# Designs tried in a protein design run: peptides against a protein of PDB entry 5K2M. Part 11

Target 1, 273 residues: chain A of PDB entry 5K2M
Amino acid sequence: MRIGITYTVLRREEMAIKERAGEFGEVVMLHEDDLLFPGNYDLDVVIIRNVSHFKALYTARLFESEGIPTVNSSRLIFEAGDKLFATLRLAGKVPVPEWKAALSEGGALRVPDSLGYPLVSKPVFGSWGRLLAKVNDRDSLEAVLEHRKWMKNPLYGIHYFQEFVEKPGRDIRSYVIGGEFVGAIYRYSNHWITNTARGGKAEPCSDPEVEELSVKAWEAFGEGALAIDIFESEKGLLVNEVNPNMEFKNAARVTGADMAGKLVEYAVEVAKT

## One batch from the design tools (peptide; aimed at target 1 R130 Y156 N243)

Design b1_p11_2 (made by RFdiffusion4)
Pose (drawn by RFdiffusion4):
Structure b1_p11_2 (pose): chain A 273 residues (1-273), chain P 11 residues (1-11)
Amino acid sequence: as target 1 above (273 residues)
Amino acid sequence: EGNLTDEEMGL
């Protein structure tokens, strides 16, 4: 059993994964510098841990082209990692915040007629709560659209919006691996953006409703290891997003759950074809 | 969970 781990830097998550994988077989640490294709790699499975979401997608696709299964797969990395594609997959399967998509500035200006104010603008490929905007009126919408327009990346031209959900000073992050619920936390902040990467704080979450909803959200994709974001609202729990390159150091510490171990166990199972 | 550099985001 040879288990590959692709990484950019060795965060706590990558170190814990390396350790757990060592109990099952030879660990082959693959920095981005070690990635060259086409190439001969002798691996039964690769755990994708690249910090760049796009580098993780392409390395997963490249290893798949060498006949080497990846966790997570290139398909899941793409579908789950893109807010719009993921919302299309979650819709009708679990409750989600109301959302709209537009393809131009003019189309985006009509979004408030459907969603109302306040509304949330966020990039389709983003993480860590970056470039999220709470838009309270037309002037703010025009300001966000004007700035998005002048940004170089054509992906900023895909305008994705959600109604603003009044959360109770926190949100929920949960973890489902291979269909098994493995844990959840609250992420608190005095700011409406609650990511731990922006200073949000983790506390244990033992709400049985989140466990069931989290499995249903995972079932919309039917594979892999997903970190799932959930909002509490006046209309019950809403699934906001899913993430295919999960960070869990605060979550594992707070809940005591072995998220690195469970990811590895799942990877060994996929390694058996 | 990963993150993108300013260069990768086109910022």

Design b1_p11_2_s1 (made by RFdiffusion4, then SolubleMPNN; from b1_p11_2, 4 letters changed)
Fold by OpenDDE base, seed 5:
Structure b1_p11_2_s1 (fold): chain B 273 residues (1-273), chain A 11 residues (1-11)
Amino acid sequence: as target 1 above (273 residues)
Amino acid sequence: GGYHTDEELGL
């Protein structure tokens, strides 16, 4: 078996994936600079670890066009990596925070009529809390919308909003790979954005409700490896978002779960189908 | 921390 691994930066995750993949076959590390298409890639499967959502998406689709399956698939990356499209999948299966989408400034200005304040403005793409805004009032909404007009990417004109969820100084990050729950962590922060990439502490989360909800959230997509962000709210557990290109070094360290091994095992299964 | 590219930022 020949396992490709595409990457932007060789992180702890990519090193662990490489090491575990080496137990199953030949590993071909493919930096973004090495990727040219169409190509003659002799690979049974490719594990997608590009940092950029769009680079990951296009890389996956390009390999698939050559008959090489990817983990994650381009379909999954597309649907899970877009916050709005992910919400559309999730909302049919699991509790999610209340949300609205608008396709114009005029539409966006009416979102508070439904969601109220405070609300969260999210771009449909991006990670690590980039361009998230807690919008407390009309003035701040107008400011966010005004700034978006001057952003170059047309996707900033897709206005996705979510209710502001009061969290107990933490959120939950769970991991489901191939439909199997692998582990979960609490991410602690005094900021409303709890992502560990912004300096949060991680602790193990052992909660059967989190496990069940995480699997159901994964089933909304039905394939691949997902990190799932869950809020503990007054309404109960809410699935906030999913990530088809997760970091897991902190989760693996804290839980002891073999995230890299599970990902490779799943990729090997995908290669055999 | 996380890694960010200019492309991810729309730059």
Scores: peptide ipSAE 0.018, ipTM 0.625, DockQ to the pose 0.452
OpenDDE base, seeds 1, 2, 3, 4: peptide ipSAE 0.016, 0.018, 0.016, 0.016; ipTM 0.611, 0.612, 0.603, 0.602; seeds 2, 4 fail the geometry check

Design b1_p11_2_s2 (made by RFdiffusion4, then SolubleMPNN; from b1_p11_2, 4 letters changed)
Fold by OpenDDE base, seed 2:
Parts: sequence; C-alpha cells; structure tokens
Structure b1_p11_2_s2 (fold): chain B 273 residues (1-273), chain A 11 residues (1-11)
Amino acid sequence: as target 1 above (273 residues)
Amino acid sequence: GGFLSDEELGL
C-alpha cells in the first residue's frame, strides 16, 4: 500500500495522518510544490489535505484522471465544499436552515421577502466564517451586495443567504468518515460565528440525535470524510454546512477520537475497492 | 487555525 498525502501546510492533522498512514504502508508526502500533472504517481490512494478548496478539488480530480482514488473524491469536494451545492444535497435528506439563492443583485434584494430579517449572507466558498455577514436590514443588504459587486472573484456574484439562526452560544461540529460517526464537539463563542478557528472553545458533544443526524447528512453525499456543522435552533437541529477538508485537531484533542486513524482506514478501504 | 490568503481561497 502506497498512500499519498497532499498538503499545503504541515499541520497537526497532516502529521497525525502521516503517522497513522505509516502503519498501513509507505507514505508519500506531497506538498503543493511537488504536484505536477500529468505525473507517474505510484500510489494506491491519495489523502487530500490541501488547504484551498479549489486546490483540493483540482488535485483530487487530477489524481483520479490517472486512475488513483482520492479521499476525498473530487465529486465530494465539489459538492460538499460549496455551501450552495451542499445545501442542495442536504435539503432533501436533513433539516437545514431556510435558504435562498440569487444570481443577481435584483434577485438578492427580494430574498428578505421570503427569509425576512435578520438573514446571513454567505459566500458559496470559504472557511472560518470568512465573509459571513449578518444582514439586519435593507441598508445592510445593499451594502453587502455593493461590496460583492466589486469583488473580483465571480463566485461572489452567487448570492447565498440563510435565515439567521439564534444559537445557544455554540454550534456542533461532528465528523463522519465512511458512513461511521467518529465524534462531535460543541464550539462555543460569544459571537454568532462560533468557529473555533476564531477563538472559540471546544467541548465534547455526546448526543444520539447529533450522531443520527450527522450520519444522515453524510448519506446525502454517500462517500468520504466530512465534518458536519450543526446548529441547535428553536426548530431543532439544523445541518448548516459540511466540510470535505476538515480540521479536526481540536475535536480529536477534546473527544479523544482517532480521527486521523479513521481517515487513513477509510483511505485504505478506498484503495482496495 | 489561520487566515487563508486570497490565493488559498481561490481568489
């Protein structure tokens, strides 16, 4: 077994993945600078750990084009790593926050007619609550739309909105790998953006409803390793987003779950199929 | 956790 690991930055996660992968075979660390395609990669599977969503997506697709399976697959990265595409998958399987998508400023200005205020503006891509805006009124909506109009990336012209979910000062991040629930954490913050990457604290979450919902959310995609962000709302649990490029350092530390091991085990299974 | 550059975001 030859296991590739692509990465941008050697984080604690990548170190743990490398260490566990070494138990199953030869490990080939592939920094982004090492990646040239087409290449003659002698690998049975590649674990994709590029930080960039797009770099991860393209890296996965490039390896797949050479007959090398990836964890996650380019399909999963594509569908799960876009908030709108992920919502489209999730909405048919699990409760999600009410959402609207608009493809123009004029369309976006009508979103409050359906969702009301406050609402949340999200880019379809991005992490750590980047460019999330709580939009309380029309003036704020117009400001967000104006700013988006001048952003260079055309993906910012895809207007994705959610209802503002009042959360109990926390959200949940769960992890499902190969259809198995691995663990979950509460992420605490005094800010409406609860992501631990912004200074939130993490605590273990042991809730059977979270476990069941997390597995169902994973089943909406049907493959790979996902971190699942869940809101505790007045309406019950809502699946907010999924992350095909999961950070798990805090979750692994807090829960004691062997997330790196489970990821490697799944990659080894993928290599054998 | 870190802030990704615009490049890392695919911008």
Scores: peptide ipSAE 0.017, ipTM 0.598, DockQ to the pose 0.388
OpenDDE base, seeds 1, 3, 4, 5: peptide ipSAE 0.015, 0.013, 0.016, 0.013; ipTM 0.577, 0.526, 0.595, 0.529; seeds 3, 5 fail the geometry check

Design b1_p11_2_s3 (made by RFdiffusion4, then SolubleMPNN; from b1_p11_2, 4 letters changed)
Fold by OpenDDE base, seed 4:
Structure b1_p11_2_s3 (fold): chain B 273 residues (1-273), chain A 11 residues (1-11)
Amino acid sequence: as target 1 above (273 residues)
Amino acid sequence: GGFFTDEELGL
């Protein structure tokens, strides 16, 4: 068994994955600078850990084109890593925040007619809460839309909105790998997005409803390893988003779950299929 | 990436 691991930065997650993968076979670490295609890669499976969503997507597709399976697959990265495409999958299976998509400024200006205020503007791509905006009124909506016109990437012209969900000062992050629930944490923040200041905390989440909902959210995609972000709302649990390029260091530490091991075990199963 | 970095979690 030869296991590739693609990466941009060697984080604790990549170190843990490398260590666990070494128990199953030969590990080939592949920095982004090593990735030239077409190539002669002697690998049974590749674990995709590129930081960039797009680099991860293209890397996965390039390996797949050479007959090498990836975890996650390019299909999963594509569908789960885009907030709108993920919503399209999730909305058919699990409760999600109310959402609207618009393809023009004129369309976007009508979103409050359905969602009301406050609403949340999200880019369809991006991580760590980047370019999330709480839109409280018309003036704020117009400002967000004006700024989007000047953004270089045309994907910023895809307008994705959600209702603003009131949360109890925390979110839930769960992990499902190969259809198995691995663990969940509460992430505490005083900010509506994230705690951008030091002092956030994570605590174990042991809730059967979270476990059930997390598995159902994974089943909307039907493969791979996903981190799932869940809101506790007045309407009950809502699946906000999924992440096909999960960070799990904090969750592994807090829960004691062997997330790296579970990911490697799944990759080995994929390689044998 | 996750919503919270290690820095945001005070890790």
Scores: peptide ipSAE 0.020, ipTM 0.531, DockQ to the pose 0.135
OpenDDE base, seeds 1, 2, 3, 5: peptide ipSAE 0.015, 0.017, 0.014, 0.015; ipTM 0.566, 0.593, 0.560, 0.577; seed 3 fails the geometry check

Design b1_p11_2_s4 (made by RFdiffusion4, then SolubleMPNN; from b1_p11_2, 3 letters changed)
Fold by OpenDDE base, seed 2:
Structure b1_p11_2_s4 (fold): chain B 273 residues (1-273), chain A 11 residues (1-11)
Amino acid sequence: as target 1 above (273 residues)
Amino acid sequence: GGFLTDEELGL
């Protein structure tokens, strides 16, 4: 078996994936600079570890065009990596924060009529709570919309909003690979944005409800490897988002779960189908 | 964790 691993930066995750992949076959590390298409890749499967959502998406689709399956698939990356598209999948299967989408400033200005204040403005793409805004009032909403108007990327014109969820100073990140729950962590922060990439601490989460909900959230997509972000709310557990390009070094460290191994095992299964 | 560049974000 020949396993490709695409990457932007060799992180702890990519090193762990490489190491575990070596137990199953020949490993071909493919930096973004090595990727030219169409190509003549002799690979049975490719693990997609590009940092950019779009680079990951296009890389996956390009390998698929060569008849090489990817983990994650371009379909999964597309649907899961966009917050709005992910919400559309999730909302039919699991509890999600109340949300609204608007395609214009005029539409966005009516969102509070449904969600009230405070609300959260999110870009449909992005990581680590980047460009998340807690919008407490009309003036703040107008400011966010004005700023979005001048952002060059047209995707910022897609206005995605959620209710503001009061969290107990933490959120949950779980990991589901191939439909199997692998582990979960609490991410602690004194800020309403709890992402560990911004200096939050991680602790193990052992909650059967989290496990069940995480699997159901994965089933909304039905394939691949997902990190699932869950809120503990007054309404119960809410699936906030999923991540098809998961970071797991903190989760692996804290839980002891073999995230890299599980990802490789799944990729090997995909290669055999 | 590093900050992603705008390019890495697909901006």
Scores: peptide ipSAE 0.016, ipTM 0.585, DockQ to the pose 0.362
OpenDDE base, seeds 1, 3, 4, 5: peptide ipSAE 0.014, 0.015, 0.013, 0.015; ipTM 0.543, 0.531, 0.539, 0.567; seed 3 fails the geometry check

Design b1_p11_3 (made by RFdiffusion4)
Pose (drawn by RFdiffusion4):
Structure b1_p11_3 (pose): chain A 273 residues (1-273), chain P 11 residues (1-11)
Amino acid sequence: as target 1 above (273 residues)
Amino acid sequence: MEELMDEEGFQ
């Protein structure tokens, strides 16, 4: 059993994964510098841990082209990692915040007629709560759209919006791996953006409703290891987003759950074809 | 560095 781990830097998550994988077989640490294709790699499975979402997608696709299964797969990395594609997959399967998509500035200006104010603008490929905006009126919408327009990346031209959900000073992050619920936390902040990457704080979450909803959200994709974001609202729990390159150091510490071990166990099962 | 983080969607 040879288990590959692709990484950019060795965060605590990557170190814990390397350790657990060592109990099952030879670990082959693959920095981005070690990635060259086409190439001969002798691996039964690769755990994708690249920090760049896009580099993780392409390395997963490249290893798949060498006949080497990846966790997560290139398909899941793309579908789950893009807010719009993921919302299309979650819709009708679990409750989600109301959302709209527009393809131009003019189309985006009509979004408030459907969603109302306040509304949330976010990039389709983003993470760590970056470039999220709470838009309370037209002037703010025009300001966000003007800035998006002048940004170089054509992906900023896909305008994705959600109604603003009044959360109770926190949100929920849960983890489902291979269909098994493995844990959840609350992420508190005095700010409406609660990511731990922006200073949000983890506490254990033992709400049985989140466990079931988290499995249903995972079932919309039917594979892999997903970190799932959930909002509490006046209309019950809402699934906001899914993440295919999960961070969990604060979550594992707070809940005591072995998220790195469960990811590895799942990887060895996929390694058996 | 901040721009790179936005462009590549760091996780």

Design b1_p11_3_s1 (made by RFdiffusion4, then SolubleMPNN; from b1_p11_3, 5 letters changed)
Fold by OpenDDE base, seed 5:
Structure b1_p11_3_s1 (fold): chain B 273 residues (1-273), chain A 11 residues (1-11)
Amino acid sequence: as target 1 above (273 residues)
Amino acid sequence: EEERRDEEGYV
């Protein structure tokens, strides 16, 4: 068994994955600078840990083109890593925040007619709450749209909005790998963006409803390793988004779950298929 | 963390 691991930065997660992968076979670390295609890669599976969503997507697809399976697959990265495409998968299986998509400024200006205020503007791509805006009124909406107009990436012209969900000073991040629930944490923050990368406290979440909902959310995609962001709302649990390029250092530390081991075990299973 | 913000295509 030869296990590739693609990476941009050697994080705690990549170190843990490397260590656990070494128990199953030969590990080949592949920095982005090492990747040229077409190549002659002698690998049974590749674990994709590139930081960039697009680099991860293209890396996965390039390995797949050479007959090497990836975890996650390019399909999963594509569908789960785009907030709108992820919503399209999730909405048919689990409760999600109310959402609207618009393809023009004129369309976007009509979103409040359906969602009301406050609403959240999201780019369809990006992590760590980047370019999230709480939009409280028309003036704020116009400002967000004006700023988007001057952004060079055409994907910023895809206007994705959600209802603003009032959260109890926390959200939930769960982890499902190969259809198995691995663990969950609460992420505490006084800010409406509860991302632990912004200094939030993490605590274990042991809730059977979270476990069930997390598995159902994973089943909307049907493969791979996903981190799942869940909101506690007045309407009950809502699946906000999924991440096919999960960070898990805080969750592993807090829960004691072997997330790196579970990811490697799944990759080994994929390699044998 | 700053380097990660730049790598996700702000450039």
Scores: peptide ipSAE 0.021, ipTM 0.657, DockQ to the pose 0.268
OpenDDE base, seeds 1, 2, 3, 4: peptide ipSAE 0.020, 0.024, 0.021, 0.023; ipTM 0.653, 0.670, 0.660, 0.663; seeds 2, 4 fail the geometry check

Design b1_p11_3_s2 (made by RFdiffusion4, then SolubleMPNN; from b1_p11_3, 7 letters changed)
Fold by OpenDDE base, seed 4:
Structure b1_p11_3_s2 (fold): chain B 273 residues (1-273), chain A 11 residues (1-11)
Amino acid sequence: as target 1 above (273 residues)
Amino acid sequence: REEEKDRLGYV
């Protein structure tokens, strides 16, 4: 078996994936600079680890066009990596924060009529809490909308909002790979954005409700490897978002779960189908 | 590295 691994930066995750992939076959590391298409790649599967959502999406689709399956698939990256499309999948299967989408400023200005304040404004694409805004009032909403008009990418004109969920100074990140729950962590932060990329501490999460909900959230997509962000709310557990391009170094360290191995095992299964 | 993450980002 020949396993490709595409990457932008050789992180701890990519190193671990490379190491574990070596147990299953020949490993071909493919930096973004090595990727030219069409190509003659002799690979049975490609693990997509590009940092950029769009680079990951296009890389996956390009390999798929050559008959090489990817983990994650371009379909999964597309649907899970867009917060609105992910919400559309999730909302029919699991509890999610209340949300609204608007396609114009005039529509967006009416969102508080349904969700109230405070709101969370999110771009439909982006990671590490980038361009998340807690919108406490009308003036803040107008400011966010005004700034969006000047953003060059037209996707910033897609207005996605959630209710602001009061969290107990933490959130949960779980990992489901090939439908198997692999592990979960609490991410602690004094900020309303509890992302570990912003200096949050991680602790193990062992909660059967989290496990069950995480699997159900994965089943909304039905394939691949997902990190799942879950909120502890007064309404119970809410699936906030999913990530088809997961970082797991903190989770692997804290839980001891072999996330890299599970990802490789799943990729090997995908290669055989 | 954080700046590179911000530059490369999810974008």
Scores: peptide ipSAE 0.021, ipTM 0.641, DockQ to the pose 0.399
OpenDDE base, seeds 1, 2, 3, 5: peptide ipSAE 0.019, 0.020, 0.019, 0.017; ipTM 0.626, 0.622, 0.635, 0.608

Design b1_p11_3_s3 (made by RFdiffusion4, then SolubleMPNN; from b1_p11_3, 5 letters changed)
Fold by OpenDDE base, seed 2:
Structure b1_p11_3_s3 (fold): chain B 273 residues (1-273), chain A 11 residues (1-11)
Amino acid sequence: as target 1 above (273 residues)
Amino acid sequence: EEEKRDEEGYV
């Protein structure tokens, strides 16, 4: 078996994936600079680890066009990596924060009529809580909308909002690979954005309700490897978002779970299908 | 290792 691994930067995750993939066959590391299409890639499967969502998406689709399956698939990356599309999938299976989407400023200005204040403005793409805004009032909403007009990417004109969820100074990140729950962590922060990439501490989360909800959230997509962000709210557990291009170094360290091994095992099974 | 924060990346 020949396993490709596409990457932008060799992180701890990519090193762990490479090491584990070596147990199953020949490993071909493919930096973004090595990728030219159409190509003559002799690979049975490709693990997509490009940092950019769009680069990951296009890389996956390009390999698929050559008959090489990817983990994650371009379909999964597309649907899970867009916050609105992910919400549409999730809302059919699991509790999610209340949300609204608007396609114009005029529509967006009416969102508080249904969600109230405070609300959260999100871009449909982006990581590490970038361009997340807690919108407390009309003036803040107008400011966010004004700024979006001057952003070059037309996707910033897709206005996605959630209710503001009061969290107990933490959130949960779980990991589901091939439908199997692999592990979960609490991410602690004094900021309303609890992402560990912004300085949050991680601790193990051992909660059967989190495990059940995480698997059910994965089933909304039905394939691949997902990190799942879950909020502990007064309404119970809410699935906030999923990530088809997950970092797991903190979770692997804290839980001891073999996330890299599970990802490789899944990729090997995908290659055999 | 400095995690390269891609503007369009996911973590």
Scores: peptide ipSAE 0.024, ipTM 0.655, DockQ to the pose 0.389
OpenDDE base, seeds 1, 3, 4, 5: peptide ipSAE 0.019, 0.020, 0.020, 0.019; ipTM 0.635, 0.649, 0.640, 0.641; seed 1 fails the geometry check

Design b1_p11_3_s4 (made by RFdiffusion4, then SolubleMPNN; from b1_p11_3, 6 letters changed)
Fold by OpenDDE base, seed 4:
Structure b1_p11_3_s4 (fold): chain B 273 residues (1-273), chain A 11 residues (1-11)
Amino acid sequence: as target 1 above (273 residues)
Amino acid sequence: LEEELDELGYR
């Protein structure tokens, strides 16, 4: 077994994946600078750990074009890494926050008619809570929309909104790999954006409802390794988003779950299929 | 990490 690992930065996650992959076969670390296509890669599977969503997507697709399966697949990265496309998958299977999509400013200005205020404006792409805006009123909505006009990437013209979910000072991040629930954590924050990357405390989450919901959320996509963000709301658990390029260092530390091992095991299974 | 990623243009 020859396992490729593509990466941008050698993080704790990539180190752990490398270490565990070594137990299953030969490991080939592939920095982004090493990636030239077409190439003669002698690999049975590639674990995609590029930081950029688009770099990950294209890297996966490029390996797939050479007959090398990837974890995650380009399909999964594409669908799960886009908040709107992810919502479309999730909404048919699990409870999600109320959402609206608009394709114009004029459409976006009507979103509060259905969602009310406050609402959350999200770009369809991006990580770590970037460009998330809590929109409390019309003036704020207009400001967000105005700023979007000046963003060069046309994807910023896709307006995705969610209801603002009142959270109990935390959210849940769960991990499902190959359809198996691996673990979950609470992420605590005094800010409405709960992200451990912003210095939030993480604690283990042991909740059967979270486990069940997480698996169902994964089943909406039906493959790969996903981190799943879940909100505790007055309506119950809501699946907010999924991440096909998960960070798990905090979750692994807090839960003791072998997330790197599970990812490698799944990659080995994919290689054999 | 976020700052490093921003510097790398990985957003």
Scores: peptide ipSAE 0.016, ipTM 0.602, DockQ to the pose 0.284
OpenDDE base, seeds 1, 2, 3, 5: peptide ipSAE 0.016, 0.017, 0.017, 0.016; ipTM 0.594, 0.607, 0.604, 0.602; seeds 2, 3, 5 fail the geometry check

Design b1_p11_4 (made by RFdiffusion4)
Pose (drawn by RFdiffusion4):
Structure b1_p11_4 (pose): chain A 273 residues (1-273), chain P 11 residues (1-11)
Amino acid sequence: as target 1 above (273 residues)
Amino acid sequence: LADEEEHADHQ
């Protein structure tokens, strides 16, 4: 059993994964510098841990082209990692915040007629709560759209919005791997953006409703290891987003769950075809 | 914001 781990830097998550994988077989640490294709790699499975979402997608696709299964797969990395594609997959399967998508500035200006104010603008490929905006009125919408327009990246032209959900000073992050619920936390902040990457704080979450909803959200994709974001609202739990390159150091510490071990166990199972 | 723009996909 040879287990590959692709990485950018060795965060605590990557170190814990390396250790767990060592109990099952030879670990081959693959920095981005070691990635060259086409190439001959002798691996039964690769765990994708690249920090750049896009580099993770392409390395997963490249290893798949060498006949080497990846965790997560290139398909899941793309579908689950893009807010719009992921919302299309979650819709009708679990409750989600109301949302709209527009393809131009003019189309985006009509979004408030459907969603009302306040509304949330966020990039389709983003993480760590970057470039999220709470838009309370037209002037703010025009300001966000003008700035998005002048940004170079054509992906900023895909305008994705959600109603603003009044959360109780926190949100929920849960983890489902291979269909098995492995844990959840609350992420607190005095700010409406609660990501731990922006200073949000982890506490254990033992709410049985989140376990079931988290499995249903995972079932919309039917594979892989997903970190799932959930909002509490006056209309019950809402699934906001899914993430295919999960961070969990605060979550594992707070809940005591072995998220790195469970990811590895799942990877060994996929390595057996 | 420029930094966030350049690293929006990174985690």

Design b1_p11_4_s1 (made by RFdiffusion4, then SolubleMPNN; from b1_p11_4, 7 letters changed)
Fold by OpenDDE base, seed 4:
Structure b1_p11_4_s1 (fold): chain B 273 residues (1-273), chain A 11 residues (1-11)
Amino acid sequence: as target 1 above (273 residues)
Amino acid sequence: LEEEEETYTEN
């Protein structure tokens, strides 16, 4: 077994994945600078750990074009890494926050007629809560829409909105790999954006409802390794988003779950199919 | 020590 690992930065996650992968076969670390296509890669599977969503997506697709399966697949990265496309998958399977999509400013200005205020404006792409806006009123909505007109990437013209979910000062991050629930954490934050990258504390989450919901959320995609963001709301648990390029250092530390091992095990399974 | 998660910017 020859396992490739693509990466932008050698994080704790990539180090753990490398270490665990070494137990299954030869490990080939592939920094982004090492990636040239078409190439003659002698690999059975590639674990995609590029930081950029688009770099991860294209890297996965490029390896797939060489006949090398990836974890995650380019399909999964594409569908799960786009907040709107992820919502489309999730909405038919699990409870999600109320959402609206608009393809024009004129459409976007009507979103509050359905969702009310406050609402959350999200880019369809991006991580770590970048360009998330809590839109409390019409003036704020107009400002967000105006700013988007001047953004260079045309994807900023895709307007995705959610209801603002009041959270109990935390959210849940769960991990499902190959359809198996691996673990979950609470992420505490005094800010409405709960992200560990923003100085949030992590604690273990042991909730059977979270486990069940997480597996169902994964089943909406049907493959790969996903981190799943779940909100505790007055309506119950809501699946906010999924991440096909998960960070797990805090979750692994807090839960003791071998997330790196589970990821490698799944990659080895993918290599054998 | 809350390890400051390095905000990796998707560049």
Scores: peptide ipSAE 0.016, ipTM 0.594, DockQ to the pose 0.164
OpenDDE base, seeds 1, 2, 3, 5: peptide ipSAE 0.016, 0.017, 0.017, 0.015; ipTM 0.595, 0.600, 0.605, 0.590; seeds 1, 2, 3, 5 fail the geometry check

